# Peptides against a protein of PDB entry 4ASU, part 44

Target 1, 270 residues: chain A of PDB entry 4ASU
Amino acid sequence: ATLKDITRRLKSIKNIQKITKSMKMVAAAKYARAERELKPARVYGVGSLALYEKADIKTPEDKKKHLIIGVSSDRGLCGAIHSSVAKQMKSEAANLAAAGKEVKIIGVGDKIRSILHRTHSDQFLVTFKEVGRRPPTFGDASVIALELLNSGYEFDEGSIIFNRFRSVISYKTEEKPIFSLDTISSAESMSIYDDIDADVLRNYQEYSLANIIYYSLKESTTSEQSARMTAMDNASKNASEMIDKLTLTFNRTRQAVITKELIEIISGAA
Target 2, 83 residues: chain B of PDB entry 4ASU
Amino acid sequence: FTFASPTQVFFNSANVRQVDVPTQTGAFGILAAHVPTLQVLRPGLVVVHAEDGTTSKYFVSSGSVTVNADSSVQLLAEEAVTL

## One batch from the design tools (peptide; made by RFdiffusion4, then SolubleMPNN)

Design b1_p11_1_s4 (from b1_p11_1, 4 letters changed)
Fold by OpenDDE base, seed 3:
Structure b1_p11_1_s4 (fold): chain B 270 residues (1-270), chain C 83 residues (1-83), chain A 11 residues (1-11)
Amino acid sequence: as target 1 above (270 residues)
Amino acid sequence: as target 2 above (83 residues)
Amino acid sequence: SISLSEPRPFP
């Protein structure tokens, strides 16, 4: 490589490092906020899931329609955040198909669509975009819930797949169940709730779905920002190492060029 | 008893004497050993009666309330403010 | 695809 080539590459990598450092700082700020906002969201979301655990809601095996909601975002450069969700979605879809279930998919975030479009395009009901620029709100979750309920797909059971935040260096892709109104209303364990009006139950289910989606979005966002911060830190370190290597190469090449020029001058071979 | 909004937790697995909630079917008091029920909240006042006799008032928007067979209660409001 | 930034209809 010529000195010019090395210099150009150095400049490029330095610019990348500047960008990655900036992105790290932005991700750190967003992470700090997301973590604070996740605390109440967990209580809220876990509270919503409590019914399903306490009532031991089960879907009959003869039911065939299954919905998978994958939760991520539109934004890259966050390590395995999107691929982990997509991988679990693929695995779940394959397992369900092998069990003779019909599978439909909802993707939250354009990255899910992008990853699964080629292999699962026919299974998508809807995809949501413009996820990740701002913190998710309950309103966002409500939109997703409403769209699902209005999709006309009468699923029996669903699963929401998202990254649960563990720590600044750790997340886990997890699944939580989603049940249809019919599944809840027909569950034997719900007999203890028999005095519930059908309209009330419908509205309750709408809130429950929105609550769970909101919770998943908050977990996903926190995980994503943490992962992005880590990814940008790693990228910055890698860039630094490359800069050091290229700088050494530049210095060596410069010395070689000077030596060559001196030899050419002395030898008259130029 | 758990009482939370998406952005704030007021009670987390707390033991309370009574919770008065505004529901679409009417306001009712949740006491110990209340029958299991699911309700949807309407905008209104939530009153929490603590074991020590203190009462706390909250204004809530829409949401849900769950009373489970194990006497656990989840009050989940979209928005809630202390009064 | 549905955008989450679009104005939401009032319920």
Scores: peptide ipSAE 0.262, ipTM 0.937, DockQ to the pose 0.485; fails the geometry check
Fold by OpenDDE base, seed 1:
Structure b1_p11_1_s4 (fold): chain B 270 residues (1-270), chain C 83 residues (1-83), chain A 11 residues (1-11)
Amino acid sequence: as target 1 above (270 residues)
Amino acid sequence: as target 2 above (83 residues)
Amino acid sequence: SISLSEPRPFP
């Protein structure tokens, strides 16, 4: 490689390093905010799931319609965030299909659509885009919930799949159950809840759905920003190592060129 | 007793004496060992009576309240403010 | 695909 080639490559890598460092800082700021906002969101979301856990709501095995909601975002450069969710969605869909269930999918974030469209296009009910530019709001969750309810798909049971935040260096892809109004109303365990009006239960379920979706979005966002920070840090380190290697190569090549020129001068071949 | 909005937690697994909630069917007082129930919130006042005798008032929008068999209560409001 | 940033259709 000529000195010019090495110099060009060095310049390119240095520019990449600047970009990755900048992106790391942006991700760090977003992460810090997301983590703060996740604290109340967890309490809120876990509170909404409490009924389903405590009432031990079960879907009869004869029920066939299953909904999978995958939660991620539109933005890349965050490691395995999207692929992890997609992998679990695929696994769940395959298991359900093997059990003779009808599976429909909702994708939150364009990355889920992009990963699964080729293999699962016919199973998608709806996809949501413009996820991840701004922190998710309860309004966003309400829109998703409303679209699900208005889709006309009468699922019996569902699963919401998202990345739960553990720490700045750790997330876990998890699944939480979603139940239809009919499943909740028909659950034997619900008999202990006295005189629940059907309209009340419907409204309750709608709120619960929005709450769980909101919770999943907050977990996903925090996990994503953390993963992006890590990815950008790794990219910056890799760039630094490459710069060091190329700098050494440059110095060696420069010395060789100088030596060659000196020999040519001394030999009179110039 | 847990009372939260999407953005703020007011009570997290706290012990309280009584919680008055505005439901669509009317005002409802939740005392210790209340029977399991589900209700939907209407805009109105939530009053939390702590064991120490302190009373806190909140204005809430829409949401839900759940009383479970284990006597745990989840009050989840879309919006809530301290009064 | 539905955009989340699009103004909620007013009910």
Scores: peptide ipSAE 0.237, ipTM 0.926, DockQ to the pose 0.396; fails the geometry check
Fold by OpenDDE base, seed 2:
Order: C-alpha cells, then sequence, then structure tokens
Structure b1_p11_1_s4 (fold): chain B 270 residues (1-270), chain C 83 residues (1-83), chain A 11 residues (1-11)
C-alpha cells in the first residue's frame, strides 16, 4: 500500500470514529431517559401481569389459536436486539406448530417484518412501523392493543416477546403470556373471583393488554438504547485500534520510502 | 399494595390498612384479607389509609384494581394525581 | 403496516 492509500484509509476510519462517537452520545442520552421512564413502567407492567402469575391461568390443550407479538423497533445499529426477538419468535412459532397450534404474528417495529417476512409472511396479521424515533407512550400501546382487538383474530392464548432490560451491558429476550377473554373466563383458577360482571372482565382484559404492551415497549426501548450505546462504544474502540495500527504502518512505510530514495541517490551518484 | 400509573409509582408492595377505590360498579373499601376481586376504575377519588393512621388522597382516571387470594392488591390507573 | 405516529382515527 502506498502512503497515499494509507492516508486515505486513515482519514476514512477517523471519520467513522467521529460518527460512532457522536452516535454513542445520542444513544446515551436516549438511554438515560428510557431508564428513568422504565422504572415506573416496570412496576406498572409487573402489576398488570400479577393476576396471571397468581391465578396460574392455563389454556386448555384443545384450543389451537395462538398469537405471537414480537416487540422491537425500526432502527438498526443496536447489536442483536432485533435478531434475538426474531429468533425467539421463530422458535416459539415452530414449537406451537409442532403442537398442532395455529400461529399468527404481530410485529412491532419494521425490523421484525424485515427479518420474518420471507419465512412467515402468511402468519402476519399486522406490522407497526415508526417505532423507535420517540419514546413509546401509553397511547402507542393502546393503539396496538386496539388494532389487535379489532383484527378479528380470535386467539385463545398469546405470547409477547421482547427484550427485558437488566443493565447497561445486559438484556434478556423474554416471553410473557397474553390470554383471551374466553380463556380467562373459563379458567378454573379464576373461580375464586366469583361474581365478576362480564363487561367488567372484558374492560379489565383490554386494559391489561394495553398495560402489558406498554411495559414491553419500555423494556425494549431501554434495552435497545443501551445496546446501541455499547455497540457504538465498541465501534469507536475498534476504530481507535485500527487507527493506531495504520499509523504505525504509515510510519514504517514512510521510512522505507525515504530509505529507498536515499539508496537510489547513492547508487545513481556512483 | 401496589398503586401506579404508566409514569408514576405511588405505592410498591406496601402494607396499608385500607384502600377506597372508585369502580364502575360503585366505590368500595379494600381491607385486609378482602375476598379476591377484579374491578375497573371510574374517574374519582382513591383514599389510602396507612397503618400509621395517615391518609392519602388521589384522583384517578380509568384503570383497574385486582385483589388476589394472597391479599396482594394492584391498583393501576391510566392517570393519577396526588390531592 | 400501521404507523404509530399517525393520528388516531376519531372514534
Amino acid sequence: as target 1 above (270 residues)
Amino acid sequence: as target 2 above (83 residues)
Amino acid sequence: SISLSEPRPFP
């Protein structure tokens, strides 16, 4: 490689490093906000899931319709955030199909559609786009919940798959259950909740669905911003190491060129 | 007893004496060892009576309240403000 | 696909 080639490459990598460093700072700011907003959202979401945990709701084996909601975003450069969700969705769909269940999919975020469209296009009910530019709101969750309820797909049981935030360096893809009104109403474990009005239970379940979706969005967003921050930090470090290596190569090459020129001068004077 | 909105936590696994809630079927008080129930909230006042005798008042919009067999209570409001 | 930024249809 000529000195000119090395210089050009150095300039390119330095520019990339500037971009990745800037993106890291943006991701860090978004992460800080997301983490603050996740604290109450987690209490709220876990509270909504408490019924399902305490009642130990089971779906009868004869029920065949299963819904999978995958939660991610439209935005890349965040490591394995999207692929982890998609991988678990595929695994769950395959397991359910092997058990003789009908599976339908909702994708939250365009990345889910992009990853799964070729293999699961016929199973998609709806996909939501423009996810990840702004922090998710309860209104956003309500829109998703309403669209599901209005889809006409009468699922018996569902799974919402999302990345749960653990720390700035760790997330875990998890699954939480979603139950239909009919499944809740018919569950033996719900017998202790006697004299519940059918309209009350319907409204309760609709609200619960929105709550769980909201919770998943907040966990996903926090995980994504944290992962992006880490990815950009790693990219910046890798660029720095490459700059150091190329700088050494440049210096060695420059010395070699000078030495060659000196030899040519000496040999030509002879 | 857990009481939260999507954006704010008021109580997290706290022990309280009594919680009065406004439901669509009527306002009722949740005492210790209340029977399991599910209700939907209407706009109105929530009153939390702490064990130390302190009383806190809140205005809530829509939401839900769950009383479980283990006496755990989840009060979830779309919006809530301290009064 | 549905955009979350689009105004909610008036009930």
Scores: peptide ipSAE 0.241, ipTM 0.939, DockQ to the pose 0.395
Fold by OpenDDE base, seed 4:
Structure b1_p11_1_s4 (fold): chain B 270 residues (1-270), chain C 83 residues (1-83), chain A 11 residues (1-11)
Amino acid sequence: as target 1 above (270 residues)
Amino acid sequence: as target 2 above (83 residues)
Amino acid sequence: SISLSEPRPFP
């Protein structure tokens, strides 16, 4: 490589490093906020899921319609955040199909659509975009819940797949159940609950769905920002190492050029 | 007893004597060993009676309340403020 | 595809 080539590469990598460092700082700020906002959201979301756990709601095997909601965002450069969710969605869809279930998919975040469109385009009910620039709100979750409920797809059971935040260095892709109104109302385990008005139950289910979606969005966001921070840190370190290597190469090449020029001068070779 | 909004936690697995909640079908009091039920909140006052006799009041916008067989209660409001 | 830029009220 010529000195010019090395210099060009060095400049390029230094610029990349600057960008990745900047992105790391932005991700760190967003992570800090997301983590703070996740604390109450987790209590809220786990509280909403408590019914399903305590009531041990089961979907009869003869029921065949299953909904998968994948939760991520529109924004890349966050390691395996999107691919992890998509991988689990694919696995779940395949398992359900093998079990004779009908599977439909909702993608939250354009990355889910982007990853799964080729292989699962016919299974998508709806996708949501403009996810990830701002923190998710309960309003966002409500929109998603409403669109699901108004989709006309009468699922029996569903799975919401998202990255649960563990720590700044760890997340886990997890699945939580969602149930249709009919599934809840017909569940034997619900018999212990007092006579619940059908309208009340419907409204309750709407809140429950919104709550779970909101929770998943908050977990996903926190995981994503943390992962992005880590990814940008790694990118910055990799760039630094490359800069060091190229700098050494540059210095060696420069010395060789100088030596060659000196030899040409001494030899009288014009 | 858990009482939270999406952005704030008021009670997390706390023991309380009674919780009065405003529901669409009317206000009711959740006491110890209340029968399991699901209700939807209407805008109104939540009153939490602690074991020590203290009473706290909250305004909620909407949401849900769950009373489980194990006496656990989840009060989940869309918005809530301390009064 | 649905945009989440503008929150809609939950009914």
Scores: peptide ipSAE 0.245, ipTM 0.938, DockQ to the pose 0.746

Design b1_p11_2_s1 (from b1_p11_2, 5 letters changed)
Fold by OpenDDE base, seed 3:
Structure b1_p11_2_s1 (fold): chain B 270 residues (1-270), chain C 83 residues (1-83), chain A 11 residues (1-11)
Amino acid sequence: as target 1 above (270 residues)
Amino acid sequence: as target 2 above (83 residues)
Amino acid sequence: MLSKEGEVKVV
């Protein structure tokens, strides 16, 4: 490589390093906020899931329609955040298909679609974009919930797959069940619940779904920002190492050029 | 008894004497060993009666209420403010 | 009813 080539590459990598450092700081700020906002969201989300656990809601085996909701974002440069969700979605879809279930997919965040489009395009009901620019709101979750409920797909059971935040250095892809109104209403365990008006139950389901989606978005966002910090830190370190290597190469190449020029001068060679 | 909004927790697995909730079917009091039920909140006042006799008031916009067979209650409001 | 005040969009 010429000195010019090395210099150009050095400049490029230094610029990348500047960007990655900046992105790390932005991710750190977003992470700090997300972690604070996750605390109440967990209580809220776990509270919403409590019914399903306490009532032991189960989908009858004869029911075949299964919905998979994958939760991530539109934003890249966050390590394995998207691929982890997509991997579990693929695994779940394959397992369900092997069990003779019909599987449909909803992607929350454009990255899910990008990863799964080639292999699962026909299974997608809808994808949501504009996820991850700002912290998710309950309004965002409500939009997703309502779109799902209005999609016309009469699922029996579903799975929401998202990254649960553990720590700044750790997340785990997890799955939580979602149930259709019919599955909830027909569950034997629901017989102990007092006469619930069908309209009330429908509205309850809307809130329940929105609550769970909101929770998943908050977990996902916190996980994503932490992973982005780590990814940007790693990128910055890698850039630093490359800068050091290229700087050494530059110095050696410069010395070689000087030596060559001296030899040419001494030898009279062109 | 758990009472939370998406952004704030008011009660987390607390023991309370009674919770008065505004529901679409009407306001009702949730006491110990209330029959299991699912309800949807209407905009209105939530009143929490603690075991120590203290009473706290909240305004909620919407949400859900779950009373389980184990007497656990989840009051999940879309928006809630202390009064 | 759930508020639809969100920025997410259907693709």
Scores: peptide ipSAE 0.515, ipTM 0.949, DockQ to the pose 0.842
Fold by OpenDDE base, seed 1:
Structure b1_p11_2_s1 (fold): chain B 270 residues (1-270), chain C 83 residues (1-83), chain A 11 residues (1-11)
Amino acid sequence: as target 1 above (270 residues)
Amino acid sequence: as target 2 above (83 residues)
Amino acid sequence: MLSKEGEVKVV
């Protein structure tokens, strides 16, 4: 490689390193905020799931319509965040199909669609975009919940798949159940709940879905920003190592060129 | 008793004497051993009566309240502010 | 009733 080639490559890698360092700082700031905002969101979301756990709501096995909601974002460069969710969605969809269930998919974030569209295009009901630029709000979750409820797809049971935040270096893809209004209303365990008006139950379900979606978005966002910070740190380190190697190569090549030129001068062969 | 909004936790698995909530069907007082129920919140005042006799007031916009068979209560408001 | 105000959009 010529000195010019090495110099060009060095310049390119240095530029990449600057970008990755900048992205790391942005991700770090977003992560710090997301982690703070996740604390109340967990209480809120776990509270919404409490009914389903305590009432042991189960869908009868004869029910065939299953909805999978995958939660991620529109933005890349965050390691395995999107692929982890997509992998779990694929696994769940395959298991449900093998059990003779009809499976429909909702993608929260354009990256889910990007990964699954080729193999699961016919199963997608809707995909949501403009996820991940700003911290998710309850309004965002409400939009998703309402779109689902108004889609006309009468699911019996569903699952929401998202990355739960564990630490700055760890997340876990998890699944939480979602139930249709009919499944909730028909559950034997619900008989102990006082006569609940159908309209009240419907409204309750709207909030429940929005709450769970919101929780999932907050977990996903925190996991994503943490993973992005780590990915950008790794990229910056890799760039640094490459810069060091290329700098050594540059210095050696420069010395060789100088030596060659000196020999040519001394020999008169120039 | 758990009382939270998406952005703030007011009570987390706390023991309280009574919670008054504004529901779509009317004002509802949750006491110990209240029958299990599901309700939807209307905009209004939540009053929490602590075991020590202190009362706290909150304004909520909307949301849900769940009273479970195990006497656990989840009050989940879309928006809530201390008064 | 849930508020429909959000930035997310259907694709």
Scores: peptide ipSAE 0.514, ipTM 0.946, DockQ to the pose 0.867
Fold by OpenDDE base, seed 2:
Structure b1_p11_2_s1 (fold): chain B 270 residues (1-270), chain C 83 residues (1-83), chain A 11 residues (1-11)
Amino acid sequence: as target 1 above (270 residues)
Amino acid sequence: as target 2 above (83 residues)
Amino acid sequence: MLSKEGEVKVV
């Protein structure tokens, strides 16, 4: 490579490094906010799941309709955030199909559709976009919950798959159960609950679903921003190392050019 | 007793004497060993009676309340404010 | 009754 080629490449990598450093700072700010907002959201969401755990709600084996909700976002440059969710969705769908279940899929975030639509197009009910530009709200979760409940797909049970935040350097793809109204009302453990009006139960289910979706969105967002921050940091470090290597190459090439010119002068004078 | 909104936690696994909740079927008081139930909140006042005799009031917009067989309670409001 | 106020959109 000529000195000009190396210089051009150095300039390009330095510009990339500036961009990745800037993106890291933006991701860090969004992460800090997401982590603060996750604390109450986790209490809220875990509180909503308490019924299913305490009442040991189970779907009867004869029930066949299963819904998978994958939660991610529209935004890239966040490592394995989207692929981890998609991988878990594929695994769950395959396991359920092997068990003779009918599987339908909802994608929260355009990236889920981008990964799975070609292979699972027949199983998709709906995809949601405009996820991840701003922090998720309870209103966003409510829109998703209501769209699901009004979709006409009468699922018996479901799985919501999302990245749970552990730390700034760690997330884990997890699954939480979703149950239909019929599954909840028919559970043996629910017989001890006071006689509840059908309209009350329907409204309760709407809140339950929205609560769980909201929780999953908050976990996913925190995980995503943390992963993006880490990815941009790694990109910046890699760019730095490449700049150092190219700088050494530039210096060596410059010395070689000078040496060649000196030899030509000496040889032409002889 | 857990009482939270999506953005704020008021009580987290706390012991309380009584919680008065506004439900769609009517307001009721949740006492120790209350029968298990599922309810939906209507806009109104939540009153929490602590064991020390202190009383706290909250306004809630909507949400759900769960009373479990183990006497645990989850009050999950869409919006809630301290009064 | 849940409000449908949000920025997410169906595709």
Scores: peptide ipSAE 0.522, ipTM 0.950, DockQ to the pose 0.834; fails the geometry check
Fold by OpenDDE base, seed 4:
Structure b1_p11_2_s1 (fold): chain B 270 residues (1-270), chain C 83 residues (1-83), chain A 11 residues (1-11)
Amino acid sequence: as target 1 above (270 residues)
Amino acid sequence: as target 2 above (83 residues)
Amino acid sequence: MLSKEGEVKVV
């Protein structure tokens, strides 16, 4: 490589390093906010899931329609955040299909569609975009919940798959159940609940779904920002190492050029 | 008893004496050993009666109320403010 | 009734 080539490459990598460092700082700020906002969101979401756990809602085996909601975002450069969700979605879809279930998919965030489009295009009901630029709101979750409920797909049960935040260095892809109104109302364990008006139940289901989706978005966002910080840090370190290597190469090449020039001068070779 | 909005937690697995909630079908009081039920909140006043006799008032916009067989209660409001 | 106010969009 010529000195010019090395210099060009050095400049390029240094620019990348500046970008990755900047992105790390932005991700750090977003992470700090996301973590703060996750605390109440977790209480809220876990509270909504309490019914399903306490009532031991089960879907009969003869019920075949299963919905998978994958939660991520539109934005890349966050390590394995999207691929982890997509991997679990694929695994679950395959397992459900093997069990004779009909599987439909909702992607929250364009990255889910990007990863799964080739292999699962026929299973997609809807994809949501404009996810990840700003912190998710309850309004966002409500839009998703309402779209699901109004999709016309009469699922019996479903799975919401998202990355649960553990720490700045750890997340875990998890699954939480979602149930249709019919599944909830027909559950044996629900017999102990007072007769509830159908309209009340429908409204309750809307809130339940929105709550769970909101929770999943908050977990996903926090996980994503932490992963992005790590990814940008790693990218910055890798760039630094490459800069060091190229700098050494540059110095060696420069010495060789100087030596060659000196030899040419001494030899009188024009 | 858990009472939260998406952005704020007011009670987290707390023991309370009574919670008065505004529902679409009317206001009702959640007492000890209340029958399991699912309700939807209407805009209105939530009153929490603590075991020590203190009362706290909140305004809620909408949301859900779950009373479980184990006497656990989840009051999940879309928006809530302390009064 | 859930508000439909959000920035997310259907694709």
Scores: peptide ipSAE 0.520, ipTM 0.952, DockQ to the pose 0.862

